# Peptides against a protein of PDB entry 7PB4, part 105

Target 1, 105 residues: chain A of PDB entry 7PB4
Amino acid sequence: KMLNIKEYKEKLLSTLGEFLEDHFPLPDRSVKKKKKNIQESSVNLITLHEMLEILINRLFDVPHDPYVKISDSFWPPYVELLLRNGIALRHPEDPTRIRLEAFHQ
Target 2, 218 residues: chain B of PDB entry 7PB4
Amino acid sequence: DALQMAVGYFEKGPIKASQNKDKTLEKHLKTVENVAWKNGLASEEIDILLNIALSGKFGNAVNTRILKCMIPATVISEDSVVKAVSWLCVGKCSGSTKVLFYRWLVAMFDFIDRKEQINLLYGFFFASLQDDALCPYVCHLLYLLTKKENVKPFRVRKLLDLQAKMGMQPHLQALLSLYKFFAPALISVSLPVRKKIYFKNSENLWKTALLAVKQRNR

## One batch from the design tools (peptide)

Design b1_p29_2_s3 (made by RFdiffusion4, then SolubleMPNN; from b1_p29_2, 8 letters changed)
Fold by OpenDDE base, seed 4:
Structure b1_p29_2_s3 (fold): chain B 105 residues (1-105), chain C 218 residues (1-218), chain A 29 residues (1-29)
Amino acid sequence: as target 1 above (105 residues)
Amino acid sequence: as target 2 above (218 residues)
Amino acid sequence: DKIEELLSKNAPELYLRLMVEELVILEAQ
């Protein structure tokens, strides 16, 4: 049965979620215990899935300014992962802002 | 046979802690080189050896020599190429090996049995245009791969930005001309009408071998 | 798909790119 576009999208999102959990999990908080002095900025890091969702939503909701400000919740290795793979782009004038690549445009 | 023993050596590694590891390696490498240049390699032999050359199992000198002798007897499997590209993403190969691989891929392009899965990797190849060392060869590869569905506005912008940065490169102009052919509305810029598309002769390393392969398969 | 299995195991970052590219294209439909 040809999956309709909606069903296919739902399946892709599910597969992406599982894939991201398996291959790109957040670093375990447990390793922070030994170096006491780095202020546990209790910044809740978002998952790569949540980061991608924010970037995708911004791309479609605000196509004229598709840039998202990098917050402290953005794990820096995820930002670099998206950039080096050409999934995201830095703003040319503001390195604190990133956008998703407009693969549909 | 000697070739099977050589391929098996590269695949499985040295079975015996021979004191003369380097002589054994050189012997097997010369066996592969001799067969590849004389007769070409079977698709299965290319699958194994190409994977080895890009996996980082051996040093750069060995990997370079293996990759230089990836000459088909008849065809190269698309699956072997996809596996090879997957190794490029892992980053265990040198920059020189990446350049050589793209040169090889362009030179051997007509000998690859299918292109459907390679075409799915179009976006990855396109992203590699930003590497100045790869750019000439990637442009040539993209010129061979580009279909109408690949010509998107964002890629046009990227190519024009690259042209603004690098200047009017013949290989980039060739790719832009193809993009303009597929999507004239996306490229308002007047491109110089070149009667001949000139890419750097990436195939020069294999010219004699490719002629021999074409003669054997006629 | 054979390519998906290959890429997910050997080149997860490339596979991620392909999935995101496809997802963006689907979202635009």
Scores: peptide ipSAE 0.587, ipTM 0.806, DockQ to the pose 0.647
Fold by OpenDDE base, seed 5:
Structure b1_p29_2_s3 (fold): chain B 105 residues (1-105), chain C 218 residues (1-218), chain A 29 residues (1-29)
Amino acid sequence: as target 1 above (105 residues)
Amino acid sequence: as target 2 above (218 residues)
Amino acid sequence: DKIEELLSKNAPELYLRLMVEELVILEAQ
């Protein structure tokens, strides 16, 4: 039976979630335990899944300005991963902003 | 036979072997070279050796020599090509090896058994247009792969931006002309009518070998 | 698919690109 588009999308999202957890997990918070003393504002890093969700949503919600500002919650290695693989693009005039590639356009 | 022993050595052989220090490596490499240029290699031998050449198991000099000998006796498996492309993303091969691979892929394109899975990698190849060293060969590959469904507005924008940056390159103009053929509404710019599509290095390293392959398969 | 299994094991970054590209295309439908 051909899966309908909705069922296929749901399956793809599930597969992506599992894949990202296995291959691109956030760095273990346990290693930060030794530098306890500096009140480094414990910026909660978001997952690569959450980052992609933000970028996808922005692409469709605001197609004329699909750029997201890079926050301290964006783990720099994830940003570089998306850029080097052509999944995301840096804004030409503002290096603090990135967008998802418009693969549908 | 001598070829099976050579292939087996590369499959099971030492990690990061240097050609200049290993007489055994050189012997096996020469065996592969001699058979490949004389008779071509079987699809199974290409599957093994192509994967080795791009995996970073051996040094760049060895990988380059192996890749130059990826001459088919009859056909190349699409699965072998997909495996090889996967290694380009992992980044264990040199820039020169990547260039050589794209040259090889263009040269051997007609000998690949099927193209359906390779076409799924279209977006990856298209992103490689941003590499100035790869761009001429990627344009040629995309010219061979492009279907109507691949011609999207964002890719047209990317090609026009690339043309604005690097000028009216013949290989880029060839690809843009094909895009205009499939989707004339997406490309408002007048393209020069070229009677002959010219890709730089039409004289590939394998020209003589490919003529011999075609003669044996007649 | 055979290609997905191959890429997920050997080239996870390439597989990620393909998945995201497909998701964006599906979201636009």
Scores: peptide ipSAE 0.572, ipTM 0.790, DockQ to the pose 0.608
Fold by OpenDDE base, seed 2:
Structure b1_p29_2_s3 (fold): chain B 105 residues (1-105), chain C 218 residues (1-218), chain A 29 residues (1-29)
Amino acid sequence: as target 1 above (105 residues)
Amino acid sequence: as target 2 above (218 residues)
Amino acid sequence: DKIEELLSKNAPELYLRLMVEELVILEAQ
């Protein structure tokens, strides 16, 4: 039973990774080469996959404070996507913090 | 026949060459409306037209009229409903169309052939409770869909929070009562034992048509 | 499943929600 759940989870994670790459890729940095003056905010944006991993891990590792601080590495459209779809929740008192929805609780 | 021509028009879209596009559209729309209200539509016709109504291919007025005449002759395919919900997620339909769709889905619920795939969409429907315009109709839909396995602690918390925000709405109380039935340990709050669960069913746009459908299929 | 294929193509945001919901449930087991 546990082996089958683990294998299924691994398969789901793989499918999720591929799906996110196909449907929600990071915007190509290459296009904005032209106008010099926008400070290349050298902020390395993380993938939606990495963002979800952080949120999932925080939910299980720190269940009493499952909130993650939104960093500059969080692409704002991804944050809004997760919030809009009810995958994540914004902290009621701190708009800079989000949590994953506790679908297991 | 005239219905097949009308369905084909909506499916393929307006042929550019028609001088009077609006008159042609209105003619075909009236054909669909007349057949649907008189006889109902076949499952295949509903599959096509329901997707068209929610795809954003036509204007809101046309989509609303199509959706209002999605009356089955016999059954509605579950696949058609799943496809329709997928279109709701794309966001090309108006808020009024979404409300109408949920009203339609509740009204037609008994005519849907199976519920297995629709039940997988439970979480999506539950999330739509946050929309004040949808909430009464979504509560009714969830009341029809809810199984014991859907009653989770986080959903109970959300319903109680919603009740705290909106007050003790009859539709929300109905859903909470069902949740308490399936999981009494999760809902410590005393719910008023309402002998009759009243959803705002009084204004079912399809009530007369559905009675006629049920009478023809007897 | 037929539903997953349909949702992935037509409603990717909904499909994402379903996958994440399932993943969270599996992680709790």
Scores: peptide ipSAE 0.577, ipTM 0.795, DockQ to the pose 0.685
Fold by OpenDDE base, seed 1:
Structure b1_p29_2_s3 (fold): chain B 105 residues (1-105), chain C 218 residues (1-218), chain A 29 residues (1-29)
Amino acid sequence: as target 1 above (105 residues)
Amino acid sequence: as target 2 above (218 residues)
Amino acid sequence: DKIEELLSKNAPELYLRLMVEELVILEAQ
């Protein structure tokens, strides 16, 4: 049976979720309490999956301003990963904003 | 045979801490070079040696020599090319090795058995246009790969931005001309009608060997 | 797919790009 576009999209999203959990997990919070004042930024980091979902949704919901502000919940290595692979673009005038690449346009 | 022993050496690595490691390596490298330039290599030998050249297992000098002798007897497997591209992403190879690989890929393009999986990597190759050292060779590769479905507005914008930054380079003009052929509505800019498409002669390193391969396969 | 298996193991960042590119194209449809 040719999977309908919807079913194929659902399968792709599932595969992406599993892949991201396996290959790009969040850093374990269990880094041993060595005493130095690393401000345990009490900020809950979002997954790379959640970050991509935000970026994809913004690209389609607000196509004239598809940029998302980088929050403290965005793990910096994930932002760098998306940028270096050409998945995301930094705003030319505001380095605190990123967009998904418009692969459909 | 001597070639199988040489390929096996590169695949398995040096077994013993022999004092003569460099002499043994040079012997096997010369064996591969001699067979490749005389007869070409089998697809399986290219599969093994191409991955070794890009894996970072050996030094840049050795990897460069291996990659220069990746001359097919008949065909190159598309799977070998996809594996090779995967090694480029791991970042263990030098910039000079990446340039040489793209030159090799363009030179050997007609000897690759299939293009379906390579075409899926179009977006990756297109992103490599941002590398000034790769750009001339990537433009040539994209000129060979580009289909109508690859010509999207965002890629047109990126090519025009590159042209604005780098000027009217012959390799960019060739690719833009192909894009305009497939999607004339996306490229409003008048491109100079060049009668001849000029790419950097990627084939120059292998010209004699490629002529010999074409003669053997006729 | 053989290519997906190969890329996921050897080039996870490239595989991620391909999946996201495809997902964006599908979302536009």
Scores: peptide ipSAE 0.588, ipTM 0.806, DockQ to the pose 0.656

Design b1_p29_2_s4 (made by RFdiffusion4, then SolubleMPNN; from b1_p29_2, 8 letters changed)
Fold by OpenDDE base, seed 1:
Structure b1_p29_2_s4 (fold): chain B 105 residues (1-105), chain C 218 residues (1-218), chain A 29 residues (1-29)
Amino acid sequence: as target 1 above (105 residues)
Amino acid sequence: as target 2 above (218 residues)
Amino acid sequence: DKIDELLRKNAPELYLRLMVEELVILEAE
């Protein structure tokens, strides 16, 4: 049976989730606290999956302002990953805001 | 066979710490070069050697020489091309190797057995337009790959922005003209009607070899 | 499927881009 578009989308999301967990996990907090000056910002980092979900939702929910403000919960290496691969774009006037690339437009 | 021994050397690497490693390398490289330019290489040999050239296993000089002799006897496997592109993303190859690869890909485009998987990489190639060194060759590749379904508004905007930044380059103009052909409503800008599409790759390194391949396969 | 396996192993960042691109296209449909 040809998977309907909905089922295919669900499968793709599931595959993406598993892929991100395997290849782009959050850094383990357990690396020893020796050097003092890493601001242990007690901020809970979100997963790359959650970050992508926020960006995708914003792209479709607010198409006239699809930008998301980078919070402290955004792990900087994930932001750079999305930018260097052309998945996300910085706002031209505000580098603290990013959007998903509008691949559908 | 001398070619099989040479390919095996590149695949497996040097077995013994022989003092003559450089002489052995040069011998095998010359063997591959001679066969490639004389007869072309089998698809399996290209698969192995192309992967080696882009993996960073050898130095840039060796990789460049290997890539220059990736001349098919008959066909190149699409899988070999996809593997090669995957190595470009890992970043172990030099900028000069990337340029040479895109030149090679354009030159050998007609000898690739299938295009279905390469077409899925369209977005990746399109993103590489932002690299000034790659842009002329990527435009040529995209000119060969572009279908109507690839011509989207966001890509049109990116091409126009690129044109505003770098000026009306012949290769970019060629690609924009193709985009306008597929989707005239997306490109309101009047493009100069050029009678001849010009790509820098018209004088490719493989011109004589490709003529010989076409003659053997007729 | 063969491409996906190859890209997942050898070029995970490229694979990620392709997956996100496809997902965005599907979300618009």
Scores: peptide ipSAE 0.572, ipTM 0.789, DockQ to the pose 0.653
Fold by OpenDDE base, seed 2:
Structure b1_p29_2_s4 (fold): chain B 105 residues (1-105), chain C 218 residues (1-218), chain A 29 residues (1-29)
Amino acid sequence: as target 1 above (105 residues)
Amino acid sequence: as target 2 above (218 residues)
Amino acid sequence: DKIDELLRKNAPELYLRLMVEELVILEAE
């Protein structure tokens, strides 16, 4: 039974990875939108997969403070995506912190 | 038949660049409405038309009229409901259409053939409690869907927080009472013993139609 | 599963939610 759960989890993670690559890819930097002074913050954006991994890990590693600080590597549309779908919650007193919804609790 | 032509029109769109697009649309709407209210619609017809009503293919007025006549002859497929909910997430329907859909879903709940897939959407429905316009209807839906396995601590906290914000709403109290029934240890708060569960608009738009459906299927 | 295919195609955000919810539940087990 445990082996089946682990295998199922691995399959689900693989499926999620593929799904995220197909449906929620990072914006291609290559679209030469004209030089409006958007400071190309040299910050490498993380994938939605990486964001979810961070949030899931924090939820289980630090259950008493499951909030993650939004860094410059967090693409704002991904943050909004997670929030609007009820996957993540914003900290009530600190809008710069988000947590994954504790679906297991 | 006239109904098949009407359903086909909504599914495929207008075949001819008819100068009288609006007249043709109205004719087909009236056909669907007349059959739905008189006899009910087949599950396949509901599958097609419900998806159309929520897809944003037509304007809000048309979608509202279609949704109001989603009356089953016998049963509604759960697959149709799942598809409909998927369209709600795409955001191409109006807030009023969402409200109407939840009202419809509650009204038609007993006519849905299966609930297993709908129960998988429990978390999505629960998240919709935060919408003030949807909250009364979502509470009623959740009251119908809730099983012991759905009563989790985080959901209890959310319901109590919602109660703190909105006050002691009858629909919220009904849901909390059900939660307390399944998991009394999670709800330490004394809930008023309400002998009568009350949900807003127990008199739904479909009351007469549903009575007729029940009479035909007995 | 036919439903998964439907949701993946037509409602990717809902599908994402369902996947994450399931993953979180599985991680707790």
Scores: peptide ipSAE 0.575, ipTM 0.792, DockQ to the pose 0.644; fails the geometry check
Fold by OpenDDE base, seed 4:
Structure b1_p29_2_s4 (fold): chain B 105 residues (1-105), chain C 218 residues (1-218), chain A 29 residues (1-29)
Amino acid sequence: as target 1 above (105 residues)
Amino acid sequence: as target 2 above (218 residues)
Amino acid sequence: DKIDELLRKNAPELYLRLMVEELVILEAE
């Protein structure tokens, strides 16, 4: 049975989710409470899956400005991972903005 | 067989107890080199040795010598090439080893049994164009791999941007000319009509060996 | 797919790229 494009897409998304959890998990917040007063602003880091969803959605929802501002919720190693693998591009004039590569165009 | 013993040494690693580790290594390396240059290697031997050369199991000098003798008797398995590319991504090999691998891949391209899986890696190879040391050899590889389906607007933009940065390089012009052939509507820029596409002679290292392989398989 | 298994194990970053590329293409369709 030719898997409908929709079913294939759902399977791909599921596989991607599992793969990302296994190979690119967020660092364990082993908050060793060392006492020093640095307000560890409990910035809730998003998963690589959530980051990719944001980037994909922006690419299709706003194709004329597909850039997303890097927030404190973006784990820096994930940003570098996407950039070095050519999955994302940094804005040429604003290093705080990244876009997904337009693989469909 | 001396070759089987040599391949087995590289696969299993040096047996700890030999005081003359360097002499043993050199002996086995010379055995592989001698057979490869005289007769070529079987696909299975290339599969094993190519993975070893790119895995970082041995030093750069040894890896370089192994890669230089990856000469097929008949064919190279596509699976061996895919595995080799996977090792490049792990980053355990030197920059010089990466360059040598791409030179080898271009030189041996016609001896690879299938191209379907290698074609799926097109996007990875294309991303490697940004490496100045790899760019000439990657352009040659992409020239061999490119199908109409690979010629997308975003890749055209990237090639034009690269040309603007690096100037009109012969290898980049060759690839752009192929892109224009497949998708003339995507490339409005007039490209100089070059009668001969000249890539850097990546084949020079294996030229004599490749001629011998072609003669044996005729 | 044999390639997917190989890449997932040995080159997870390359596998990620391939998956995202395919996903983006499918989203456009």
Scores: peptide ipSAE 0.574, ipTM 0.791, DockQ to the pose 0.640
Fold by OpenDDE base, seed 3:
Structure b1_p29_2_s4 (fold): chain B 105 residues (1-105), chain C 218 residues (1-218), chain A 29 residues (1-29)
Amino acid sequence: as target 1 above (105 residues)
Amino acid sequence: as target 2 above (218 residues)
Amino acid sequence: DKIDELLRKNAPELYLRLMVEELVILEAE
């Protein structure tokens, strides 16, 4: 039973990865608006997959404070996507923090 | 027949660039309405037309009229309902269409052939409780769908939070009472013993039509 | 599954929610 669950979980993660790449890719970095002087803080945006991994890990690793701080690496449309679909919740007092919905609880 | 031509018009769109597009549309819409209210629609016709009504292919007025005449002759396919719910997520339908759909879904619930796949969408319906316009109808739908396995602690918390925000609404109380029945340990709050479950049953647009359907299928 | 295919195509955001919900439940087991 445990081996079957692990294999199923791995398959589900693989399917999710492929699905996210197909349907929710990061925006092409190529829209370099040539505005000169602002230090291109090369904020490396993370994928939606990576964002979900962070949120899931935080939910299980720190269940008493499952919130993740929204960094500049979090693409705002992904944050809004998770929130509007009830996948994530914003902290009631700190709008810069989000958590995954505790579907297991 | 006239119904097949009408359904085909909505599915395929207007064949001829007729100057009188509106008159042709109205003619076909009236044909669908007349048959639906008189005899009901076949499951296949509902599958096609329900999908069209929620896809945003036509204007809100047309979609509303189509959805109002989604009356089964016998049964509605679960697959049609799942497809319809998928269109709710695409965001091409109006808020009023969403409300009407949930009202329709509650009204037609007993005519849906299976519930297994619809039950997999439980979490999606539950998330829609946050919409104040949908909340009464979603509560009613969830009341019909809820199984013991759906009653989770996080959902109890969300319902209690909604109650704190909205007050002791009859539809929320009905759903909470059902949750307490399945999982009494999760709901420590004393719920008022309501003798009657009050959902907004008074606004069932299809009451007369559904009585006729039930009579034909007896 | 037929539902998964339908949702993946027509409602990717809903499909995402369902997948994440399932993953979270599985992780808790």
Scores: peptide ipSAE 0.574, ipTM 0.791, DockQ to the pose 0.656; fails the geometry check

